# Peptides against a protein of PDB entry 3WG5: the designs that were tried, part 70

Target 1, 218 residues: chain A of PDB entry 3WG5
Amino acid sequence: LAKNIVYVAQIKGQITSYTYDQFDRYITIAEQDNAEAIIIELDTPGGRADAMMNIVQRIQQSKIPVIIYVYPPGASAASAGTYIALGSHLIAMAPGTSIGACRPILGYSQNGSIIEAPPKITNYFIAYIKSLAQESGRNATIAEEFITKDLSLTPEEALKYGVIEVVARDINELLKKSNGMKTKIPVNGRYVTLNFTNVEVRYLAPSFKDKLISYITD
Target 2, 218 residues: chain A of PDB entry 3WG5 as posed
Amino acid sequence: LAKNIVYVAQIKGQITSYTYDQFDRYITIAEQDNAEAIIIELDTPGGRADAMMNIVQRIQQSKIPVIIYVYPPGASAASAGTYIALGSHLIAMAPGTSIGACRPILGYSQNGSIIEAPPAITNYFIAYIKSLAQESGRNATIAEEFITKDLSLTPEEALKYGVIEVVARDINELLKKSNGMKTKIPVNGRYVTLNFTNVEVRYLAPSFKDKLISYITD

## One batch from the design tools (peptide; made by RFdiffusion4, then SolubleMPNN)

Design b2_p13_2_s2 (from b2_p13_2, 7 letters changed)
Fold by OpenDDE base, seed 3:
Structure b2_p13_2_s2 (fold): chain B 218 residues (1-218), chain C 218 residues (1-218), chain A 13 residues (1-13)
Amino acid sequence: as target 1 above (218 residues)
Amino acid sequence: as target 1 above (218 residues)
Amino acid sequence: VVGIEPISFKTIT
């Protein structure tokens, strides 16, 4: 029986246009190979809203399920990472990770203080994040509170509140627990039941370009 | 019987990217030698959150148990040090040491006053520290209060409240008391029972680079 | 550009 392929790739660091390119590349590879899914191991403190929105769109346009996995322990899907997760087909978190803190900001002042976003922008992202949550059947109230209260959650809390779908220590546990789950958003107009019973895990490495950019942005 | 090796290394001072390099180097050496564990004698007033998070990840990715030992008497695992400890496989403290005071800050003003972190950041780290505590089966309420109340604890208090696992005066007492304990987090996916019945203690010295950097940052 | 800026790694703990 032809083994279904599950790709695993890492996205780490700030969300930028270059991060979009990474998502696009990884998803494209997985699409081309008709993978059962791609798991993106995500560790981000946040980043640019424009890039984030593009990434969400790219995920939603994917021909295959895109699973966001907040991994490894100690990682976060902070700010932009939460939006990306909420825009994905399935969210998993490892123990010791976090999600949330989604309040938009305009940047940092010279003194390191946050420049707050005006209400117009904040309200825009409240609506946006709620829409992502609602579309995915996730907790829209908590999604809003990720902004309004700058709420951050543990994996256990996020699971309890219906923000995420899986808590898993590693890829194997993730595959085991997510097997038979339906995607939280459609894939090509259909909710897909994940089948991880007989899969080959393939790891995608960052390109040289990806490594270089990551090095520069760190 | 091939003696199990326990490495001991010192990490002192501010937590920075260079401190990460020290952790990485020390753990790598211990991993390469298939040590039973590495004990990191930690004395830190805190430091950078990014470096701290990287260190936690490095510890959690370790192939061997990493024991954080707040040592010597008079040392502290303050702020970032607490996070690092909570991210480790076992925490020990010497009498006369302290742990806690984890409230994130943005820095110091020119007048030496603390620039407070915005709620977004504070809440993020609350979730983060709680996740570390929960993952390790340590007191998550106290972990939160390390931030919300800037709580600092003595070794005896920390032990009582289930924040740490061992109070020990020296390495020998630490080895004796921790012998037979399970790691509070997994090592390569498994909780390891520490075996310190027949061990050789090897001390790792800072590299020349480590010494130079420490000298510059002190 | 609305930055959902990262938790400033300039955060000191």
Scores: peptide ipSAE 0.031, ipTM 0.345, DockQ to the pose 0.129; fails the geometry check
Fold by OpenDDE base, seed 4:
Structure b2_p13_2_s2 (fold): chain B 218 residues (1-218), chain C 218 residues (1-218), chain A 13 residues (1-13)
Amino acid sequence: as target 1 above (218 residues)
Amino acid sequence: as target 1 above (218 residues)
Amino acid sequence: VVGIEPISFKTIT
């Protein structure tokens, strides 16, 4: 039987329109090859809400399962990263990573102080994040508290509270532990059972454009 | 002969006071073990100027060589990351990473627009980054242009222009290529020749506190 | 506080 292909790619840094392009490119490649899944090694402190929402939509529109893997140890799926994770088909975290702290802000003042979002915006994102959690069968109360309490969780806590599905040290352990799991949201209207038996892992690299834009936005 | 120890740790995300604590902790561990060097796998979009300057100072005060490795592919040493790199004993980059874009800003307005730094602040950082480059024998003209032109470079360009010392795909290649190199700045007042012959690589993980704070700040 | 771009990535706006 032909080996199931699993793609692995990395997305790191601030969530922007460029990050959307990376998600889109990586997912598209994996879709074209009819991969069993794509694993996105995510490490982000957050970013733009608009880009985040677009990324979530792109993930949800994927023809294949998109697994968000907060990796490597020391990485975070902070703020926008949490939303993205909650919008994905499966969330994994490596030991020593974090997820949460999702309180929206309008920006930073000249003195570096946070400009708080008005209640209407905060409430919008509370509703949004709860929706993501509910649709994925994840802990909506904790998702809300990611905003209202600026809560951050360890992988073990996130697993315990039903925010994430897997704690794994590496890609191999992730594949092993997630094998046979159902996606937390549908793929093309159907919950998919992941089959990571006899898989070929293919790593995707940043495109020249990705490198250039990462280069420019940095 | 006892194996030379090289520590490898990761620092990712925004440069903050917490990032300083990570640098301090990692370097301290490596110092205590009299390591040949510590390699910091750096991936940052930038951050706070004050934290950046403190990190640079901490690196320069290190009792052992601190190698900044922009890693993995897709990572950047953007903005504050460039300053940190330029303040280090050796800079390496993986293919597909970037360095530069160092123009200071005061923050982001409520509409997400950049609040420009006044000329006095920009000029301060021009002087500062040039100083880092000059002290390390790196290209001060390009360092200035990281600010004045918001220049970003590929690893190959950065190497070509004398901004960095090594392009390496992985830790093993980094160790191989940097073996026998002199540090670009002194360690305890002396330029050190790196000896990565017969080395033991030790990986450092985020502390519980690191995980928690990363967790909180996210 | 002077930010070196980008100052903070945790802004969801």
Scores: peptide ipSAE 0.025, ipTM 0.242, DockQ to the pose 0.211; fails the geometry check
Fold by OpenDDE base, seed 5:
Formats: sequence, structure tokens, C-alpha cells
Structure b2_p13_2_s2 (fold): chain B 218 residues (1-218), chain C 218 residues (1-218), chain A 13 residues (1-13)
Amino acid sequence: as target 1 above (218 residues)
Amino acid sequence: as target 1 above (218 residues)
Amino acid sequence: VVGIEPISFKTIT
């Protein structure tokens, strides 16, 4: 039986294979406890495309709803963070956060300039991000423009354009606003109506490893 | 009951989160079939540290022995590949391959020059690579020098210095030479004696996704 | 390695 529990965990920094491990650990804990959902407070400037794709796959394989919450104010779901959000069951943003800027790059030059991705790679990720948007019933045109125009949106704009589902100041407001919403992608093949009535919120702390890797990659 | 089966799979190219997925998939298949071991033919110039660390963790969590085989001739286990090898149950190399060159970098500049990692990062990975060597009973001094001197070794040198366990020309010679060896790290908390008597070799092919991602990241 | 901006390619080993 599903417990009236919602997990909340934070993922901050670059999207890497370690970030995948964090997602996997957090989701697994919430799955094991039959949580109603897990909310991931996400603050990322971006990261690796491969790690991002793995994270999206892990979210899509989750036995429980995974809500991406761009939080706190000042946070972003930039680049890889946007892909992850678009691959999740529900997206929320706090006021003063951003989403977008999804253009793939090959890296940074010595002078800190961006090394552009070849058109083939760019086109691949255009197709990929559009597929995520389409599968989740979100704005695929804007998703494409996150790449082609390097577009970055406010929460209010993202909500208006149908990129995200909720603008919320905190976890309590998020739970209140998302209560009764259907997931934008299936959980175990079915769209789930979120039930946040009388839920206990459990915060997951980063492991020692999480802290260490975050410290090294920051 | 363990089956007289050894899986062989290839991982080629950069170490990324997708490479993690390949490792995870291959090891999982071999685990499900209760294989005696899986041999990963590895050819990599390196990759991401975070992905590498996840791969090492996945290998260490394997229910079956994971043998890293630097193969074919001309292949390398460079940088991240060396870390992965040092984290595995047994390392083999084919003649004409290399291992080492483990100095962490922050990336490449516009002109293709290396952006050096700060001392803090370098020192972290020195400690990490030494720990892998120590835990596996391999040469920790040489492991450190893979970073501090950017050392790259031949199979014969690596064997001589106690970095690797086997030099083998092909899978058949590898099976023959590694038969009766103990794993250098535990499998489920115990050191395992490899038994390759009358084994069936099963080759795992890359998935379509594996091929696609490899194509994009190459 | 396909990075997505702003990918701080921080640590490559």
C-alpha cells in the first residue's frame, strides 16, 4: 500500500554520472518506502548529455512519481537540467529561478569560450528534447528553442508556455498546488493522480559521498 | 547454480554516463544468467571522472567477477580506463595496448590545449587511485605515478610492476591464464577463484542505443 | 563528450 509520504531531496551542481547515482539512490529509497512521490530540488548549470540521458531514463523507470522542483530562488535548471525536468512526471519552479539554455556544446576552450557542437549533435538533441516535451505533453516548440535560440525562461513564462506545471515558493505550496494533478508521463505505464492530502514530508540528506563529489565537482 | 558461462562485451570510446549504462547492462545480463564472469574488452582514451567513479562502484557491487581486458592490440585503458581497471576483479591486457596517463584535467581549451586541474582535484584523485590500487592489492606507487608523472605502461611493464594480472593475446589465452586466479577484490564480500574449465563464451553485442550514443560521442 | 551548456566540463580523467 502506498504510504502518505513524500520524499524531498536536493541535487545541486553539474549533471554528472554522480548526479545519476544521486537520482538513483533517492528514487530507490522513495520506491522502497512506497512513497506517494519524490520531489527533487534541482539547481544545476548543466552537465553531461550522457549522464542527463541516463537520469531521464531512470526517472522514466521510476515506480513512483518524480517531481523536479527548480529550487531555491536563484537556482536554475539550465541545459541538462531542462532535459531532466522535461523527462520527469511534473515540473515545478520557485519564483526567481530559470529553465532553458539547452544548446549542446563540446566543451570550453582555454579562454573559457564555448566549443560549439557540430550540427549533427545539435540536431540529435533537438530531436531528443522535442521528444521529451511531446511525450510529457509539454511545449515542444519552446523545447526546441531552448536549443536553437538558447532560450531561458522565468517560471511565469515557462508556466505560460506550457513547459512546466507549477510555480511554487516552497514545498508546502508545491504540495498544495500539485495535489490532484496527473503526472505528465506514466508511472508503470499509467498516468497517476497525485494525492498529497495529509502527507508526511521526509527529507533525504546527501550521503557523505554525495557531499564529497559535489565538493570536488563544484 | 553458477553456469559454465563467461560473457564477453566490448566498451569502446570515452567514459561517459552512457558508458556507465553499458557496464550496468552488461554486468546485469551476466548476473542474471549466473555467469562465472564477464570480460569487458575495454578501449578508452578516458572520460569523465564522475562516470568513472560510478562505473567503479557498479563493478564493486557486481554479483559476479568483472574482468577488464584492454583489447584489441592498439587499444588503451587511458585515464578513466585505468581507474576502472584498478577497480575491477582482474585486469588483463593484450600485447600492444597501454594503461595509465591518469592526470585529471578540467577540459580542453579552444586551441586543444589541456586545462589543468587545480591541486585540490589532482590530490583527490591521487588519493582515490591509490585507494583502488590498495584495495585490489595492486601497485599503489605506480597508480599514483599514473597521475603525478602521467605514466603510461605497456602490458609487460604493468604486469612486472604488479598493476595488472594477465597479459593475453585473445580471449582464449585470457581464460586459460586467469583460470584458477583469485579475484583481486571481493565478489559479495568474498574473494573468488575463477573457474574457466569447459566454459561457454557468450558475446554481448551493443544495443542500438549503445551504437547511437557511441556514434554521437565519438 | 556532448556537453549541454553551460556544461562546465570540470573533471575529465
Scores: peptide ipSAE 0.031, ipTM 0.301, DockQ to the pose 0.136; fails the geometry check
Fold by OpenDDE base, seed 2:
Structure b2_p13_2_s2 (fold): chain B 218 residues (1-218), chain C 218 residues (1-218), chain A 13 residues (1-13)
Amino acid sequence: as target 1 above (218 residues)
Amino acid sequence: as target 1 above (218 residues)
Amino acid sequence: VVGIEPISFKTIT
């Protein structure tokens, strides 16, 4: 029986233009092989808003389901990571991970204080994150609170509130639990039922460039 | 009878990227020898959040149980140390030690005052620490209070409240009391029952580099 | 450029 391929790739660190390139590369590989899905193991403290929005668009343009998996335990989909997750076809979290804290900032001052974004920018991202939540059938109120209250959630809370779809300890449990789920956003204009019954898991390794840049940025 | 090996190593001082390297080295050695466990004698005032999170991940990825032992008397698992402990397979404390005080900060000003972390960061770590506690079946309310109230606990209090598993005066008492306990988080996806009935204790010495860097950072 | 940086790698715990 032809095995459905599921790709797994890791994206760790700050969300930058380079992170976009990683997403694009990984998704493209999985698309080319007509994978059932790609799982992105995400661990990010956040990053650039422009890169984040580009990544969301790239995910939404994917020809295959993109599953954001906040992994491993101790990882986070913080700030930009939350937006990316909310823009994806399915969100999973491992126990011991977190999601949220999405208030935009302009940067850090020399004294380490946050330079606050003006209300105009904050309101823009409130609207944006609510839209991502609404489009994906996820809790838009909580999505807003990720900004307005800088809310962060555990996997259990996020699941309970309807922010994420799966809590899973590992890839095998993720595949098991998500089998038969519909994507929360469409793939090529249609909601897809995930089929992980007869799957081959293929891991995509970071490129040498990916490793080098990750090493420099960490 | 084949003796089960238990490694003991010490990690003292600030949590930094170098501390991660120490954890990684020690755990790797113990993994290679298929030890029953490694006990890390921890004494830290805290340190960098990034290094802390990496250490937690490394512990959770361990092929063997990692026991955090706040030792000797007078030691602390303060701030980052508490997170590390909560992320471990078993927590022990010696009498006269402390755990807690986990409120994140951005650093110290020139006048020595604490630069407060913004609510965004504080809330992130509240979620993170709660997640660690919940995953390990430990008291998540107290874990939150380590941040919100900057709570610090004695071993007796920590045990009473279900934050830690063992109060022990020394390694022998620790082994005795923890024998037959299940790990609070899984090892390779499974909760492990500790078997310390026929053990050889092996001490790992700090590398020369470990000693040098510890000397420079202290 | 609006940064969405929740946790500064400079955060100390």
Scores: peptide ipSAE 0.035, ipTM 0.313, DockQ to the pose 0.136; fails the geometry check

Design b2_p13_2_s3 (from b2_p13_2, 6 letters changed)
Fold by OpenDDE base, seed 1:
Parts: sequence; C-alpha cells; structure tokens
Structure b2_p13_2_s3 (fold): chain B 218 residues (1-218), chain C 218 residues (1-218), chain A 13 residues (1-13)
Amino acid sequence: as target 1 above (218 residues)
Amino acid sequence: as target 1 above (218 residues)
Amino acid sequence: VVGIEPISFETIS
C-alpha cells in the first residue's frame, strides 16, 4: 500500500553544492519510502548557478512530487530559489514571503557592489528561466522579468500572475489546498494528481553535516 | 624597529568567501605587526570568481608584501589560484607544483561535465588576467593562454616564461632567493625591496572556523 | 542573486 506519507524538509541559506546534497538526500529518502510528496520549506537569498541547475535537474528526476514551499513568513525564494521553485512540481508561498530577483551576477565586490554578469550570461539565464516556466506551464513573461527587471513578487502577485500555485499559511493548509492539484511538471513522465487525503506528515531533520554547513554559511 | 618578521600561512582548497576571510585575517595580522611580508602557502584547484577578485583586491590593498607560494610539492595554484598569484607581490612555486588552467566555467553538471561559460565571460576574464599580468610585469600572453588554451605550467616553465619569480623547495630557500627582490606590484604605492636578512618566521594556524570549513569543503 | 557561479575557476579536472 503506497504509504500516504508526505515528507517535509527545510532548506535555508545560500544555494551551494551542499544544498544540492541536501535536496538529493531529502528527495532520496522520500523516494525510498514512496512518499506521496516531499515539501521543501525553502528560504534562500540565492546562491550558485551550477548548484541551482543541478538541484533543478534533481527535482526533475525525482520519482515523487517535489513541492517548493517558501516558508516561513519573511522567507524568500530569491534568485536561485526562484529557479528551483520554477523547476519544481508545485510552488507554494506563505503570506509575507517573496519570490524573484533573478538577475545573474558574477558576485559581490569588496565594497558590496554587485559585479554584473555580461549580457551573454544574462541571456542564457533568461532562456533558462523561461524554459522552466514554459515546461511547468507558469508565466514565462514574468519569469523573464525576474531577470530583466529584477522583479520580486508577493505571494498574492505570484499566484495572480500564474508563477505559483498555492498561497498557504502552514503545511496543513498547503496540503488541503494542493490536494487534487496536478503537478506542473511530470513525475516519471506523468502529471500526477496530488493525494493528500489522510496523509502522515514526516519531518526530516538536517544531518550533522547540514547543520555544520549551515552554521558556517550563516 | 620594524620587526624583521615574516608570517607564513596556509590556504588550501576551494576559493570561496571563506578563503577571502582567511586571506583578510592573515594579511591583517601581518599588517598589524608590520611584518616584512606574509607568505601564503597556496594549494587550490580553483573556486569562485567573486571570491578570487576580492582576494586579489585585498592583496593589492595590503600594507605589506604578500607572497603567494605554491606549496608543498604536488600543490597547485589552479584557476582562481593563478589569478590570486598574478595579483600578488611575488609568486614562488615549489618543485612539483603547477599553475594555470584558468578557463572560466559556469560549473559542473550532474554528470560531471563542465558547463562552459559564454564567450563574453571568457573575454572578461581574459582581459582581467592580462591586466593582472601587465600590472605585475608578468607574461600577459601566457596569462591569456591560461584561459584560451587552459594552459598549465610547471614551476620551471612558469619561471622561464616570466609568470613567476622564484622556484624554491622550502620557506628558507624562498626567503633566500627572494631577498633583495622588488615586489612585482606596489605596496602602499611603492615597489618594495624585500629584506629577508635575519627574519623571524612566524606561522599562522587556521582558526577554528577555517578548520571547520576545510573539513566541510574537503 | 543567482550568483551565476562566479565563474568557478575550478580546474577542469
């Protein structure tokens, strides 16, 4: 009997190779248990593009639905977080969160100034983010504007413009609202209708390594 | 009396924001003590461009000569390490080390393949690395080829081609050979003649944070 | 900031 289990895990901080490892570990655990889905509570200001792309690919290869939930209030799926969200099977946001601000940069100078990416990189990521939006049936125009205008959206705006699927205050409301929704991208080649009726919620804790990395990167 | 002190510190692993913090800490300590110089024993496969640029800038702002020493045998100043070296006041290499391989990449795919940087980024870093070479009176053509040909050099080749200043087996030989050399870039607006006659060598150990990060990134 | 990875000058292993 497919265990009516939903995993919930937290990913916070900069998107790095370690964040990829976290995603991989969390999704793998949920896959092994044939979970109905995994919800990733995401709070990130952004991070590395390579790690981001690898995370997106890992999500796309998931055997179960991966829900990105921008949580708690005050959290963001900024920059790399937006790409990750757009690459996921379902996006939810809590009230008081944000999504967007996807302009690629080379980094920060010593004075804290942004080192701008050359147009070719910007164009690459415009194409990439639009592809993610298109593949997931989300607003590709707004996705592009996350870069070209460095646009940030509230949950209400993101929902209104078709960037995300759910605004939810907590996991319970998320489960209720997303119950019966189809994934925005395929799972194993099929769009899955989420079944969150009578599910057990299991929380995954950070590993020791996760805690250590978070401590160092925070 | 200017204490005839030379600091030696080790920087190993990926060039990250933490590596910047290490450089900053080490150089600051040496500056505070008005050291004759600081020698950074560098062993890196590369890392982040932003961190690299910040490190270069920190070196250029140093109140004392910063010597990059590719050490021990088997070590490399690869990619970002090459830029850092080229931005320093003096470059030394131990026998059996390497320098170069500076082709910018966006990162690694899940399959381990390299994600190539667009030409605009490559061109940016060609200009940047050439600038570092020119400013330091080093071989700008070879510096460019570190990118365009992904060239790597032995210590003997690097010395021969005017990329580095010293080949030395250990700190003592480095001090002997570099004694009386002028820095390749200014210190406080002046090219400094290194005075390593009767110097005290002081080793700086990694901080707890440094050790922790190294443990995580290794 | 999608850090386009600061161009990781990682040695192309």
Scores: peptide ipSAE 0.074, ipTM 0.442, DockQ to the pose 0.627; fails the geometry check
Fold by OpenDDE base, seed 5:
Structure b2_p13_2_s3 (fold): chain B 218 residues (1-218), chain C 218 residues (1-218), chain A 13 residues (1-13)
Amino acid sequence: as target 1 above (218 residues)
Amino acid sequence: as target 1 above (218 residues)
Amino acid sequence: VVGIEPISFETIS
């Protein structure tokens, strides 16, 4: 029987329009090959709201399940990363990672201080993040608190509170634990049961463009 | 008598964190050489609000006059570019350029449609752009209309309405027309009278990094 | 500290 394929790709750094291009490219490749799923290893401190919203929409339009995996240990899905995770079909975290800290900011002043977003912006993103949580059957109260309290959670806390679905040390454990789970949002209008019983893992490398952008932004 | 130096640099494309770096670098060079002024030839369709606000602040903190020059013909200071211009010491435009179109957006949907900013965001930037206009003695009513009516103006209209200070075909005409003008905002707490009677024009080239970023974003 | 940053101001073409 032709092996089910699971793609794995890494997205690291700030969420920008280039990050959208990465998500789009990776998901498109996996869609074209009719993969069982794609796992995105995510490590981000946050980034742009527009890019974030586009990424969420791209995930929601995916023909295949998109799993956000906060990995490796020490990584975070902070700010924009939390929204992306909450908009995805399944969230996993490695031990020693974090999720949350979603307070919207207008940016940084020259002295490095945070310019606070006006209440109107904050309220918009509260409504948005709660919507993502509700649609995915995740904890909307905690989602709101990611903004209102600037809350950050460990994987164990996030699992306990129903923010995420899996805590896994590596891809193999993730596949094992998520096998038989239903996606938290539909794929093409249907909730999909993940089948990772006989899968080939394919790693997608960053493009030359991805590497160049990372080099410039780091 | 040692010739007064005027620097000229080009900034083209989307306003991003890299654009901030360009402004910072160019202004810093001109500051170090105690230039009479720096002229930034600006051509932008817009960009990021955070980068825009940082650029405005950087201009306001400049030790020398920063002149925004919408150039060449066909160029625009659109969206974020308008804010930057309104935050600067003097605005000039070449014939055939435009300024305005400042409606804030959350971004573009996957179908290319604009995601409208919530009223709260719009109102914040209305207040912000009006503040820039008021502080610089420019037309705050038109500044508001750049958002509320998505207004775009020609150089002649912008001059007539008191949005800009100079219409000039080239750098030489700009220097001639702006000679003896006072800055619209202070430099180190003082309004400066520009002296372009005996100046050497020095053009700053984009760095290798600037070229690389432009190549990636285009 | 990474915030949900930018409101984008792009020209409505």
Scores: peptide ipSAE 0.045, ipTM 0.568, DockQ to the pose 0.745; fails the geometry check
Fold by OpenDDE base, seed 3:
Structure b2_p13_2_s3 (fold): chain B 218 residues (1-218), chain C 218 residues (1-218), chain A 13 residues (1-13)
Amino acid sequence: as target 1 above (218 residues)
Amino acid sequence: as target 1 above (218 residues)
Amino acid sequence: VVGIEPISFETIS
């Protein structure tokens, strides 16, 4: 019996329009191959709100489950990354990673200080992040506190508080632990039970353009 | 008598952190050479608010006058570009260019529709743009309408309404028309009278990195 | 930090 395919791709760095293009490309490939799921290994300090919202929407429109995996150890799903995770079908984290710190900012001043967002922007994103949490059955109170308290959580804390679904050291453990779980949001209007009992893992590499952009932005 | 130097540099495309780096680099070069001024030929559809605010601050901290020149014909100082212009020491526009359309948006949805900014964000930037206009002695009412009415102006209209200082077809005409004008904001705490009677024009080229980024973002 | 970037003053074309 042909093994169902699970794709794995890496998305690292700031969330931008290029990051959206990566998500779109990777998910499209996985959709075309009728994959059981795609796992996105995410490591981001944050980025653009518009790109983030577009990515969330793209994930929610996916024909297959999109798993956000905060990986490897030392990685984070910070700010925009947390929103993306909360908008996804399943969240996993490796030990030694973090999630949260979602306070919207207008940016950094020349001296590196934060330019605070006005309260209405902050409140907008509080409402938005809470909606993502509620829609996915995740902890909306903690989601709010990711902004109001600039809270960051370890994987163990995030799991305990119902922010994420899985703590896993690697892809194999992730597949094992998530096997039989239902997606936290619908796929094509239906909650899907993940079946990772007989799967082939395929890694998707960044395109040349992706590499070039990453090289320039690093 | 050694001609005073006027630098000219081009900044085109979306306003990003890389655009800030370009502004910073160009202004720094001009400062180091004790230039009479730097003219930035600006063509932008807009971009990031944080980068824009940083650019405005960098301009305001410049040790020499920074002239924003919306150039060539067909160019615009749209959205973020308008803020940058209003934050500068002198604004010029070539015929066939535009300025304005400053309504803040959270971005574009997947279908290309605009995600509107919440009223508080809009109001924040209304206050901000009005402050820039007031500080520079430019038309604060029109500055507000750049947001509230998404107003765009021709150079002739912008000049008439006191948004800009000069309409010029090229660098030579710009230098001629702006000669003897005072900066609209201080340079090192003093309003400077521009002296372009005996100047050498030097063009600054984009760095390799600038070119590469532009190539990728286009 | 979610740079709520844009307040993209992108010209709504």
Scores: peptide ipSAE 0.070, ipTM 0.607, DockQ to the pose 0.661; fails the geometry check
Fold by OpenDDE base, seed 2:
Structure b2_p13_2_s3 (fold): chain B 218 residues (1-218), chain C 218 residues (1-218), chain A 13 residues (1-13)
Amino acid sequence: as target 1 above (218 residues)
Amino acid sequence: as target 1 above (218 residues)
Amino acid sequence: VVGIEPISFETIS
């Protein structure tokens, strides 16, 4: 029996319009090859709300499962990254990573102070993050608290509270643990059971453009 | 025998010149009462390098032990907070907190991009954080990696790698576990053995000004 | 553009 393919790609840094392009490119490649899934190794402090929403939409429109994997140890799915994760088909975290801290802001003042978002905007994103959690069968209370309390969770806590599905040290353990799990959101209107038995793992390298942008934003 | 006093105060939000004033005020009060120690419940994403350095210096000049406690669950001692912690007499973390992510930046661009610090500045803070770790008998390699790898650690990892001294769920557990420990840096030129047997815990509330500033910067 | 914080834990120099 032909090996199913699982793609792995890395997205690191701030969530911007360029990050959307990366997500789109990676998912499209995996879709075209009818992969069993794509795993996105995510390490982000956060970023732009508009780009985040576009990415969530792109994930939800994927023809294959998209797994967000907060990796490597030391990485985070902070702020925008949490939204993206909650909108995905499966969330995994490596030990030593974090998720949360989702309070929306208008920006940073010249003195580095956070410019608070108006209550209307904050409430909008509370509703949005709760919807993502609800739609994916995850803990909507904790999702709200990512904003209201600026809560950040360990992988263990996130798993315990029903925010994420898997704690895994590496891709092999992730595949092992997630094998047989159902996606938390539909793929083409169907909840899919992940089949990672007899899979080939293919890594997608960042494009030259991706590398350059990452270098500039670092 | 008269009860020794331990003070507890909270510092939350960005590290600024106002945060220095809070540290100074809290420590001064505890010094004046010859407290056994002051515990600072710290929750910070980071902040200004100048204020951070001033705070570290103020802690090092304290006449009593200053314990940095990353608390509550969901809190972080990120960036500037890590430096402050590494410069303190004892570091404790609650489950579900984090420490690390210490890369210095010049600021944020109008588009929210990080403006990278010149290599000279980055190298300066690598040397600085390593010095803090060395002086406090903590893991200087990991301290450097907080910058070079933008590493973030769980309490368990931080304890395991010798970055922090205590994981505690609350003040009572912190007092219990830290009782009999030596300070990691000197108090008035002496390493002090903490004595938390028969102590009275006194909470310092933020001033009205502290509350207002916290509200403005959140 | 509403940024969703993570306050980059970067020590602003």
Scores: peptide ipSAE 0.036, ipTM 0.287, DockQ to the pose 0.226; fails the geometry check

